# Ledger of designs, part 60: peptides against a protein of PDB entry 2AZE

Target 1, 148 residues: chain A of PDB entry 2AZE
Amino acid sequence: AQECQNLEVERQRRLERIKQKQSQLQELILQQIAFKNLVQRNRHAEQQASRPPPPNSVIHLPFIIVNTSKKTVIDCSISNDKFEYLFNFDNTFEIHDDIEVLKRMGMACGLESGSCSAEDLKMARSLVPKALEPYVTEMAQGTVGGVF
Target 2, 101 residues: chain B of PDB entry 2AZE
Amino acid sequence: GRLEGLTQDLRQLQESEQQLDHLMNICTTQLRLLSEDTDSQRLAYVTCQDLRSIADPAEQMVMVIKAPPETQLQAVDSSENFQISLKSKQGPIDVFLCPEE

## One batch from the design tools (peptide; made by RFdiffusion4, then SolubleMPNN)

Design b1_p13_6_s2 (from b1_p13_6, 6 letters changed)
Fold by OpenDDE base, seed 4:
Structure b1_p13_6_s2 (fold): chain B 148 residues (1-148), chain C 101 residues (1-101), chain A 13 residues (1-13)
Amino acid sequence: as target 1 above (148 residues)
Amino acid sequence: as target 2 above (101 residues)
Amino acid sequence: STKVTTRTLKERI
């Protein structure tokens, strides 16, 4: 009886660990798709323009975005060597990492929200190794979460 | 019996986790390859137009922060305090606004 | 436009 109880506890522990890893995998897949899609987009754009964009017109990864109302007053304190920054706002702000920015740009093909069109799904699948394609399909269908 | 069933469940879960780990390894490998590819990194950028698509500079101020790896970021967003602190150990932090602002 | 004020401070080590 005690042995069975111990195994049941272990079973639950493993299930939870698997769920955590599933979430991590989904995020990794989204990152991969977003990055590759971004690179592909920019490559095509530069080919069409026959030149890269001006250096001051682009932001290379990695980066973080902070946005707030234009009415927000920001007090910025900066060290001489620029190693330290302190921003004080008089109102709420938002922070987005580069991955979230890419997602909102559609670089993850809507896979992050399960809102992929057929073409979006095709694109997403094309940007991952073959072994990951079934999982991408499951993500699009919202059926991820089961045990393999 | 119950013991046999649980034992089998654990074996199946182990196999599932191994499959999951394998897929994760594939993903991390791909991401590493992207990070090591010079051409990919050259092309890994967004434009101000891209940023406008997610936060309209007409209504929102968009600030870009480029910080070295392992930079500490602390943010507080509450009724009592609205603050962001950055501390780098590896080099200077660059902060700028989109030129449209 | 957003009002931003900047001050220079000593680095906190």
Scores: peptide ipSAE 0.030, ipTM 0.887, DockQ to the pose 0.041
Fold by OpenDDE base, seed 2:
Structure b1_p13_6_s2 (fold): chain B 148 residues (1-148), chain C 101 residues (1-101), chain A 13 residues (1-13)
Amino acid sequence: as target 1 above (148 residues)
Amino acid sequence: as target 2 above (101 residues)
Amino acid sequence: STKVTTRTLKERI
């Protein structure tokens, strides 16, 4: 009885670990798709324009975005060496990392939110190795979460 | 019996986790390859137009932060305090607004 | 219209 109970605890531990890894894998896949899609978009755009964009018009990864109302007053304190920043806002703000920005741009093909059309899914599958395609399909269908 | 069943379940979970680990290794390898590709890194950028598309440009201000790896970010967003603290250990932090604003 | 003020920190945060 005690041995069975110990194994049940271990079973639950493993299930939780698998769940965590599944979430991590999904995020990694989304990152890969978003990144590759972004690169393709920009490559095509530069080819069409026959020139790269002006240097000051682009932001290279990695970056973080902070947005707030234009009415928000922001007090920014910076150390002399620029190693430390302190921002004080008089109202709420939002923080987004570069991956989240890419997702909102549609670079992850809507796979992250279940808004993946057939065309989007085709694109997403084309941006990952063959071994990951089934998982991408599961993500699009919302069927990830089972144990395989 | 029950013990045998649990033992079998654990074996199956082990196999599942191994497959999962394999997929994760494939994915992380792909990401590393992308990070090592110079052309990909050159093309890994967004525009100010992109940034405006994710936040209503008529009502929202967008600030860009470029910080070295391992930079600490602490944020407080409550009714009583709205604050972001950044501390870098590897170099200076750059903060700017999109020029078109 | 966004007001951003910048000051130099004299001490570590």
Scores: peptide ipSAE 0.033, ipTM 0.888, DockQ to the pose 0.040
Fold by OpenDDE base, seed 1:
Structure b1_p13_6_s2 (fold): chain B 148 residues (1-148), chain C 101 residues (1-101), chain A 13 residues (1-13)
Amino acid sequence: as target 1 above (148 residues)
Amino acid sequence: as target 2 above (101 residues)
Amino acid sequence: STKVTTRTLKERI
């Protein structure tokens, strides 16, 4: 009886660990799709323009975005070597990392919210190794984890 | 019996986790290869137009922060204080403003 | 001690 109880505890532990890994894998897949899609988009755009964009017109990953109302007053204190920044706002602000920006740009093909069209899913599948395609399909259907 | 059933469950979960680990390894490898590919990194950028699609500069001021790895970011967003603190140990931090149209 | 200066951000991309 006690042995069975111990195994039941272990079972629950493993289930939770698997759940955590599933979340991590999903995020990794989204990152891969978003990144490859971005690169593909830009490659195509540069080919059509027959030139790269001006250096100061683009922002390379990684980055973060801070946005606030245009009416917000911002005071910025910067160290001499620019190693330290302190921003003081008189109103609320938002912070977004580059991955979130890419997702909002549609670079993850709507897979992050399960809002994939047939075309979106096709694109998403094309941007991952073959071994990951079934998992992408499951993500799009919202059926990830159903095996456990 | 119950013991045998639980033992079987644990074995099945182990196999499932191994499959999951394998997929994660594949994915991590792909991301690493992308990070090591010079051409991919050159093309890994967004434009001001992209940022405008996320936050309209007509209504929002958009700042872009380029910080070295391991930079510490602390943010306070409350009625009493609205503050962002950045501390880098590996180099200077660059801040840009997205131009208005 | 690090000297810190306060200024308005004006750098454009």
Scores: peptide ipSAE 0.027, ipTM 0.886, DockQ to the pose 0.042
Fold by OpenDDE base, seed 5:
Structure b1_p13_6_s2 (fold): chain B 148 residues (1-148), chain C 101 residues (1-101), chain A 13 residues (1-13)
Amino acid sequence: as target 1 above (148 residues)
Amino acid sequence: as target 2 above (101 residues)
Amino acid sequence: STKVTTRTLKERI
């Protein structure tokens, strides 16, 4: 009985670990797709324009976005060496990392929400190694959750 | 028996996890390659137009923060206090505003 | 002692 109990505990531990790794893998896949899609988009755009965009017109990764109402009053304190910033707002704000921005831009092809068209799914699959394609398909179908 | 069944389940779970680890390794390798590719990094950017699609500057102020690695970010968003604190140890922090245009 | 400057953000992308 004790042996079985120990194995049950171990089983549950492994199941939870697998679930966590699945979540991590999904996020990694989304990041890969988003990054590659972004790079591809920009490469194509620059080729069409026959030049890179002006240096001060783009934001390179990594970055963080903070947005708030245009009516929000913001006080900013900056150290002399710019190593320290303090922002005080009089109202709520939002913070988004670059990955979230890319997702909202559609760079992950809607895979993050299972909102992939056939074309989106095709794009997503094309941006990952063949070994990951089945997993991408499962993500699009919302069927990821079982044990491999 | 139950013991044998559980033992078999654990073996199957191990195989499943190994497959998962393999896929993760493939994925992390791809991400590493992207991070090491100079051309990819050069092309890894968004525009103000992209940011407007996330938050319209007509209604929202959009601030971009570029901070060195390991920068500490502290945020408080409550009825009593709305604050963001940034502390870098590896260099200056750059902050930009997305223009309305 | 660290010198801190309070100002409105004006750096534009």
Scores: peptide ipSAE 0.031, ipTM 0.888, DockQ to the pose 0.042; fails the geometry check

Design b1_p13_6_s3 (from b1_p13_6, 6 letters changed)
Fold by OpenDDE base, seed 4:
Structure b1_p13_6_s3 (fold): chain B 148 residues (1-148), chain C 101 residues (1-101), chain A 13 residues (1-13)
Amino acid sequence: as target 1 above (148 residues)
Amino acid sequence: as target 2 above (101 residues)
Amino acid sequence: STVVTTRTLKARI
């Protein structure tokens, strides 16, 4: 029946939307964990050192990084007001945002790749509100995707 | 029948999506709270050592870009062109290299 | 040691 067909289309639409939101939620959770973990790490480090690091020795979020071979020749063009930059490379480069940097630092506890140790998972759970803990567990187990 | 089954499926999916939306709201709220907390922002930094751990400056040049919000970034990485373009509307862009050039 | 060259662009009006 036409009505059933319409509902099936709607069903598929909703399933896809849910899948997209699941992906978005996972990323948000990873960002939260990574950020909180970073803050905790730095707080502890500063307490141990009894002072904050020198201002020019740290990079505050947000930022992006660009990396390329040390042999790469870079031509950098800058506007007089520094509002515009143009970089020309003679070879390939990579761009990473701050969240990706944090993930590679292990700040997301390996949750991004499902490579959490028991301690990592415990840390990850401790850095999210209680309502998100079950989802963190599912992420670690690779069981995200169910309809709940 | 088929109609009843589909109707039930849609109801279940609606409930699932509502739960998902709720979790997302919790998460976004937490992120906003962190962004608005001055102490958290003060401590939200990485070091040159951190960057060296993920991109060894002995082999790789690491450039850091700090740009105002809504800065436009365009990148081309192909055999024909290797280029990054940055355009800010809200202030100057800061670029610096990690040590060990 | 990466070779970096710098040129000045005219700012956009």
Scores: peptide ipSAE 0.026, ipTM 0.884, DockQ to the pose 0.040
Fold by OpenDDE base, seed 3:
Structure b1_p13_6_s3 (fold): chain B 148 residues (1-148), chain C 101 residues (1-101), chain A 13 residues (1-13)
Amino acid sequence: as target 1 above (148 residues)
Amino acid sequence: as target 2 above (101 residues)
Amino acid sequence: STVVTTRTLKARI
């Protein structure tokens, strides 16, 4: 009886670990899709324009953005070596990493919400290795969570 | 019996986890390949137009932070304190706005 | 637009 109880505890531990890895895999897939889609978009755009964009007009990954009302007063303190920054706002702000920005741009094809269109799903599948396509399909359907 | 059943379940879960590990390895490999591809890195950018599509420039200002890896970010967003602290130990931090702003 | 004031830190954060 005690042995069975021990194994059940182990079973639960493994199930939770699998669940965690599923979440991690989903995020990795989204990152891959978003990144590849971004690169593809920009490559196409540059080809159509027959030139790269002006260097000061683009922001290369990685980056973080902070947005706030244009009426917000910001006090910025910077160390001499620029290793330290302190921003004081008089109102609320938002922070977003580059991945979140890409998602909001639609670079993850709406897969992050599990509600992408058929065309978006087709794009998403085209941006991952074949081995990952079934998982992408599951993500789009919101059916991820089962055990293999 | 129950013991045999649990033992079998654990074996099956191990197999499932191995499958996940395999998929994760494939994914991380793809990300590394992109990271190592110079052309991909050159093309890995967003524009000010992209940022405008996310945050209306008529109402919001967008500040871009480019910081070295392992930079510490501390943020406080409360009714009494609105603060962001950045501390890098690997190099200078760059902060700028979109040129069109 | 947003008003930003900048000064140099004299102590570490």
Scores: peptide ipSAE 0.026, ipTM 0.886, DockQ to the pose 0.039
Fold by OpenDDE base, seed 2:
Parts: sequence; structure tokens; C-alpha cells
Structure b1_p13_6_s3 (fold): chain B 148 residues (1-148), chain C 101 residues (1-101), chain A 13 residues (1-13)
Amino acid sequence: as target 1 above (148 residues)
Amino acid sequence: as target 2 above (101 residues)
Amino acid sequence: STVVTTRTLKARI
């Protein structure tokens, strides 16, 4: 019947919405873990060094990274007020936001790529509230939303 | 019947979504707490060494861009056009290169 | 090494 068809459409819509929310939640969890892990690392490092790093030697979040071959020629055009930039490359480039940088640094404990060891998982769990631990476990196992 | 089954499925999906919303709220709260903690923000940094570790400095150059919130970024990476455009509305953009050494 | 050239854009009206 038409009513059943309408409900099936609604069911599909809800399933897609849930899937989107799952992706968003996973990203939020990864961000949380990465940030907390980064802060923890730096705190420990500064304690061991008994001093903070020189101000000009660190890059505070947020930032983005652009990388390209050393052979790439880059033309950079900047407005007088530095509000506008235009970069022209003669070859391919990559752009990474700070979160991706943190992931590549291992700050997300490999949870983002399924490369989470037992020790990594232990660390990841320790950096989230208890309510999120089961979800972190599912992420590590690749079984998020197994009933869906 | 079919109608009852679908109705039950929708109810179950609603419960699942509510659980997700709850977890997302927890995450959002945690991230907010991190943003409000001055000590955490002071320690939220990477080094040039970190950046070199993810991009082989022997082959790659690394450019750092610090832009104000809501800065527009447009990128084209094709065989015929390699371009990045930045437009800020809230202040100047800072760009610098990480040293190889 | 990477060659970076910098030019100043004119202010937009």
C-alpha cells in the first residue's frame, strides 16, 4: 500500500541520516582523542625539558598544511592587507588540515585507519568519557553500527 | 504485518538516532571544554619536526597557513591548473615555510 | 629546493 511505501521511504531517509551522524560522531571522537593526546604529549615533553619550546618553533592550532615537491615552482600573490592569497603551482600539491596532520602523527592512535594496536586502543579509551568507550571499541573493530 | 513491521523499524531507528545524538552531545561538550581550557589551548601545537615527520623533507616542501575563521579556501588540482586561493574576512592570513633543517 | 615567488596584489575595490 501507499502507506507502506511512504514508511519505507522514511525508513531509508532515517537510515541515511543515521549513517551520516555515525560518520560525524566518529570524526568528533577522533578529534577529541587527537587533541587530548597532543596536549598530553606536549605537556609531558615540556615537563621533561623543564621549559616550553621557543614560541617561534611551534605552530598552534588551527592551521592548514600545503605540501608539494621541492621541485615545484610556487607563485604566491598577496594582497596589501594580506586578506587574500593566490598560489599558483606548476605541479600537483596536497592540502591537509590540522586534524589530518594529527592523525598522520598518530595522535588518533591509529583508530582512524584500523591500525589500532591493543596499546593504542587502551590510550584511545583513556582519552574519552566512559560513555564513548564502547563506540571507540567498535571503531577499532570496524563494527560500528553492526545492527544497521 | 508489513505495516506493523515498518512501524517497529522506524521506532527502533528513532531510538538508535537518539543514542547517537546523546553520544554526539557528549563529544561536543568535551571539545568545548578543551577549547575553554587555556592550558590545553597553550599546549595544542605541533612542531616543524612533526610536520617533517609526515612529509619527507628530502622530497617535499611544507607550507603552513594560519588563517582566521571563516576564511574561504578554493583549490584546483588538475592537469591544467594547480591553484589555491584564500580569502579572509576577519583578518590577515599568515603563511610560512617549515625549514628543512 | 622549492622556488617561491611573492608578488603583491592590488587592493580590490
Scores: peptide ipSAE 0.026, ipTM 0.885, DockQ to the pose 0.038
Fold by OpenDDE base, seed 1:
Structure b1_p13_6_s3 (fold): chain B 148 residues (1-148), chain C 101 residues (1-101), chain A 13 residues (1-13)
Amino acid sequence: as target 1 above (148 residues)
Amino acid sequence: as target 2 above (101 residues)
Amino acid sequence: STVVTTRTLKARI
């Protein structure tokens, strides 16, 4: 009886760990799709333009975005070596990392929200190794967890 | 019995976890390959137009932060304090604005 | 437009 109870505790522990790993895997898949899709988009765009964009016209990953109202007053103090920054705002702001930006751009094909069209799903599948394709399909259907 | 059932469940869960680990390894390998490919690195960028699609500079100012790895970022967003602090240990931080301020 | 009180911020892109 006690042995069975101990095994039940272990079972729950493993289930929770698997759940966490599933979330991590989903994020990794989204990152892979987003990055490959971005690279593909830009490659095609540069080919069509027959030249790369000017260096100062693009932002290479990684980066962080901060946005706030144009009416917001921002006070900024910077160290001499530019190793330290302090921004004080008089109103609310938003922070977005590069992955979030890519997702909002549609680079993850809507897979992050389960809003993949047939074309989006086809694109997503084409951007991952064969072994990951079934998982991409499950993500699109919202049926992740079928390994149990 | 109950013991045998639980033992079997744990074994199956272990196999499932191993499968997840394998898939994660595949993903991390792919991401590493992307980071090691110079052409991919060159093409891993967004444009001002992309940023406008996220936060329109007509209504919002958009500030871009390029920071070295392991840079510390602290943000406070409350009624009493609106603050962002950045501290890098590996190099200078670059901050710039999108056009259409 | 947003007022940024710093001399080091640059506009680009």
Scores: peptide ipSAE 0.027, ipTM 0.888, DockQ to the pose 0.043

Design b1_p13_6_s4 (from b1_p13_6, 7 letters changed)
Fold by OpenDDE base, seed 3:
Structure b1_p13_6_s4 (fold): chain B 148 residues (1-148), chain C 101 residues (1-101), chain A 13 residues (1-13)
Amino acid sequence: as target 1 above (148 residues)
Amino acid sequence: as target 2 above (101 residues)
Amino acid sequence: SVTVKTTTLKKRI
């Protein structure tokens, strides 16, 4: 009885760990797809334009963005060495990391929400190694972990 | 019996976890390769148009923060306080606005 | 103590 109880505890521990790893894997896949898709898009655009964009016209990863109403008053305090910033807003703001920005740009092909068209899914699959394609399919269907 | 069933479950879970680990290793390897590829990193950028597509400058101001790794970001968004604090330990932080169209 | 200054954000891009 006690042995069974111990194994039940271990079983639950492993299930939770697997769940965490599934979440991590999904995020990694989304990042990979988003990055590769972004690079592909930009490569194509530069080829069509026969030139790279002006250096000051692009924002390289990594970055974060803060957006707020253009009417929001922002006070910014900066240390002399620019190691510290303090922003005070008079209204609400939003913070987004670069990954979220890429997702909102559609770079993850809607896979993050399981809202992939056939073309989106095709693109997503093309941007991952073969071994990951089944998992991408499961993500698109919302069936990840169905075998667990 | 119950013991045999649990033992079997644990074996199956171990196999599943190993499969996940393998897939994760593949993913991390791909991401590493991207980070090490100079051309990929050169092309890993967004434009002002991209940001405008997410937050219309006609209504929203978009501030971009370029910070070194491990920079601390603390945000307070309450009814009384709206604040963002950035603290870097590895170098200067760059903050700029995306222009309106 | 750290010296802090208030400034306007610069525009880039």
Scores: peptide ipSAE 0.028, ipTM 0.885, DockQ to the pose 0.045
Fold by OpenDDE base, seed 2:
Structure b1_p13_6_s4 (fold): chain B 148 residues (1-148), chain C 101 residues (1-101), chain A 13 residues (1-13)
Amino acid sequence: as target 1 above (148 residues)
Amino acid sequence: as target 2 above (101 residues)
Amino acid sequence: SVTVKTTTLKKRI
């Protein structure tokens, strides 16, 4: 019946929305873990060194990075007020935001790729509120997506 | 019947979505708290060594871009064009290279 | 090593 068809359309719409929210939640969790882990790492490092790092030796979030071959020639055009930049490369490049950098540094404990050791999982769980721990576990197991 | 089944499914999906929304609210709250914590923000940094560790330092260069919020980034990476455009509305953009060891 | 050429434009790009 038409009513059933309408409800099936709505069901599909809701399923897609839930899927999107699941992805968003996973990303938010990864960000939280990565940030907290980074802060802990740096706090410990500064304590061990008994001093903060030199100001010009660190890059505070947020940032983005561009990497390319050392052989790549980069032409950079900058507006007089530095509000606009144009980079031209003679070869391919990669762009990474700060979150991706943190993930590659292992700050998300390998949770982003399902490469989470027991110790990594323990760390990840310790960096989120208790309510999020089950979801972190599901992420580590690759079982996210089930109906709650 | 079919109608009853679909109706029940929609109710269950609603409950699931509500649970997701709750978890997302918890997560966004935590992130907000981190952003409001001065000590955390002071410690929210990476080093050039960190950046070199994620890129093959023997073959790759790393350029760092510090841009104000809402800066537009457009990138073209094709066989014909390799280009990045940055447009800030709130202030100057800072670009620098990580030094090699 | 990497070669970066920088030009400052007086007008908006």
Scores: peptide ipSAE 0.028, ipTM 0.883, DockQ to the pose 0.039
Fold by OpenDDE base, seed 1:
Structure b1_p13_6_s4 (fold): chain B 148 residues (1-148), chain C 101 residues (1-101), chain A 13 residues (1-13)
Amino acid sequence: as target 1 above (148 residues)
Amino acid sequence: as target 2 above (101 residues)
Amino acid sequence: SVTVKTTTLKKRI
């Protein structure tokens, strides 16, 4: 019947929306873990050093990273107010945001790639509220995606 | 029947989505709390050593861009053009290299 | 090392 067909279309729409939200939640969890882990690392490091690092030696979030070969020639044009920049490279470059940097640093405990050791998983679980722990476990096992 | 089955499926999916929304709300709340905590923000940093660990400093240079929110970034990376354009609407953009570079 | 050339513009890019 037409009514059943309409409901099947709606069912598929809802399934896709849920799938999208699952992806969003996973990213949010990774961000939370990465940020908390970073803060924890730095707090410990400063305690061990008995002082904060020099102001010009650290880069606070948020930031963007651009990397290219040391042989690359870069032409940079800057507006007077520094509101506008134009960079021209003579070779390829890469752009990374701060979240990607944190992931590569291991701040997300390898959860982003499903490569968590027992120790990594323990750390990840400790950095989220209790309600999110089951989801962290599912992410580590690669079992996220089912209807719950 | 088929209609009853589909109706039940939709109700179950609604409940699942509500659970998902709840988890997302918990997560966004945690992130907001981090952003509002002065001590956490003070400690939310990386070092040049961290950056060197992810980009080979022997072969690569690392440029750091500190830009206000809503800054537009456009990039072209092709054989004909290698370009990055930045435009801020809320303040000046700061670009720098790690001190060792 | 990387060569960076910087020019300050008086108008919008």
Scores: peptide ipSAE 0.027, ipTM 0.883, DockQ to the pose 0.038; fails the geometry check
Fold by OpenDDE base, seed 4:
Structure b1_p13_6_s4 (fold): chain B 148 residues (1-148), chain C 101 residues (1-101), chain A 13 residues (1-13)
Amino acid sequence: as target 1 above (148 residues)
Amino acid sequence: as target 2 above (101 residues)
Amino acid sequence: SVTVKTTTLKKRI
């Protein structure tokens, strides 16, 4: 009886851990797809232009963006060495990391929301190692979560 | 019996987790390779146009923060105050605004 | 346009 109880506790612990890892894997896959897709896009664009973009016209990863209304007043305090920044806003703001930006750009092919066209899914699959393709398919179908 | 069933479940879960770990290792390896590839890193960029496409500068200003690794970011967004604090230990932080045009 | 006021400090914030 006690032994069974202990095993049931362990079972639940493992299930929860697996669930957490599944979420982590999904995010990693999305990052991989987004990065590779971005690189591919830019490579193609530079080839078409026959030159790279001006250095000050692009933002290399990693980065963070902050957006707020154009009417928002921002007070910024900067240390002399620029190691520290303090921003005060008079209204709400949003923060997005580079991965979220890439997702919103469509670099993850809509896989993050399970809203992939056939072409998007094909692209997504092409940007991951073969071993990850089944998982990409599950993500697109919204069927991730089962114990395999 | 109950014990046998639970034991079997745990074995199956162990196998599942091992498979999951394997997939994660593959994925992290790919990401590492991308980070170590000079050409990929050179091409890992977005443009101000990209940012404008997701946050319309006609209505929203977009501020870009380039910070060294391990930079601390604290944000407060409440009725009391709206604040972002950045603290770097490894170098200067670069902040700039994306133009509207 | 956005109004940004910047102050440079010599001491840590």
Scores: peptide ipSAE 0.028, ipTM 0.884, DockQ to the pose 0.039

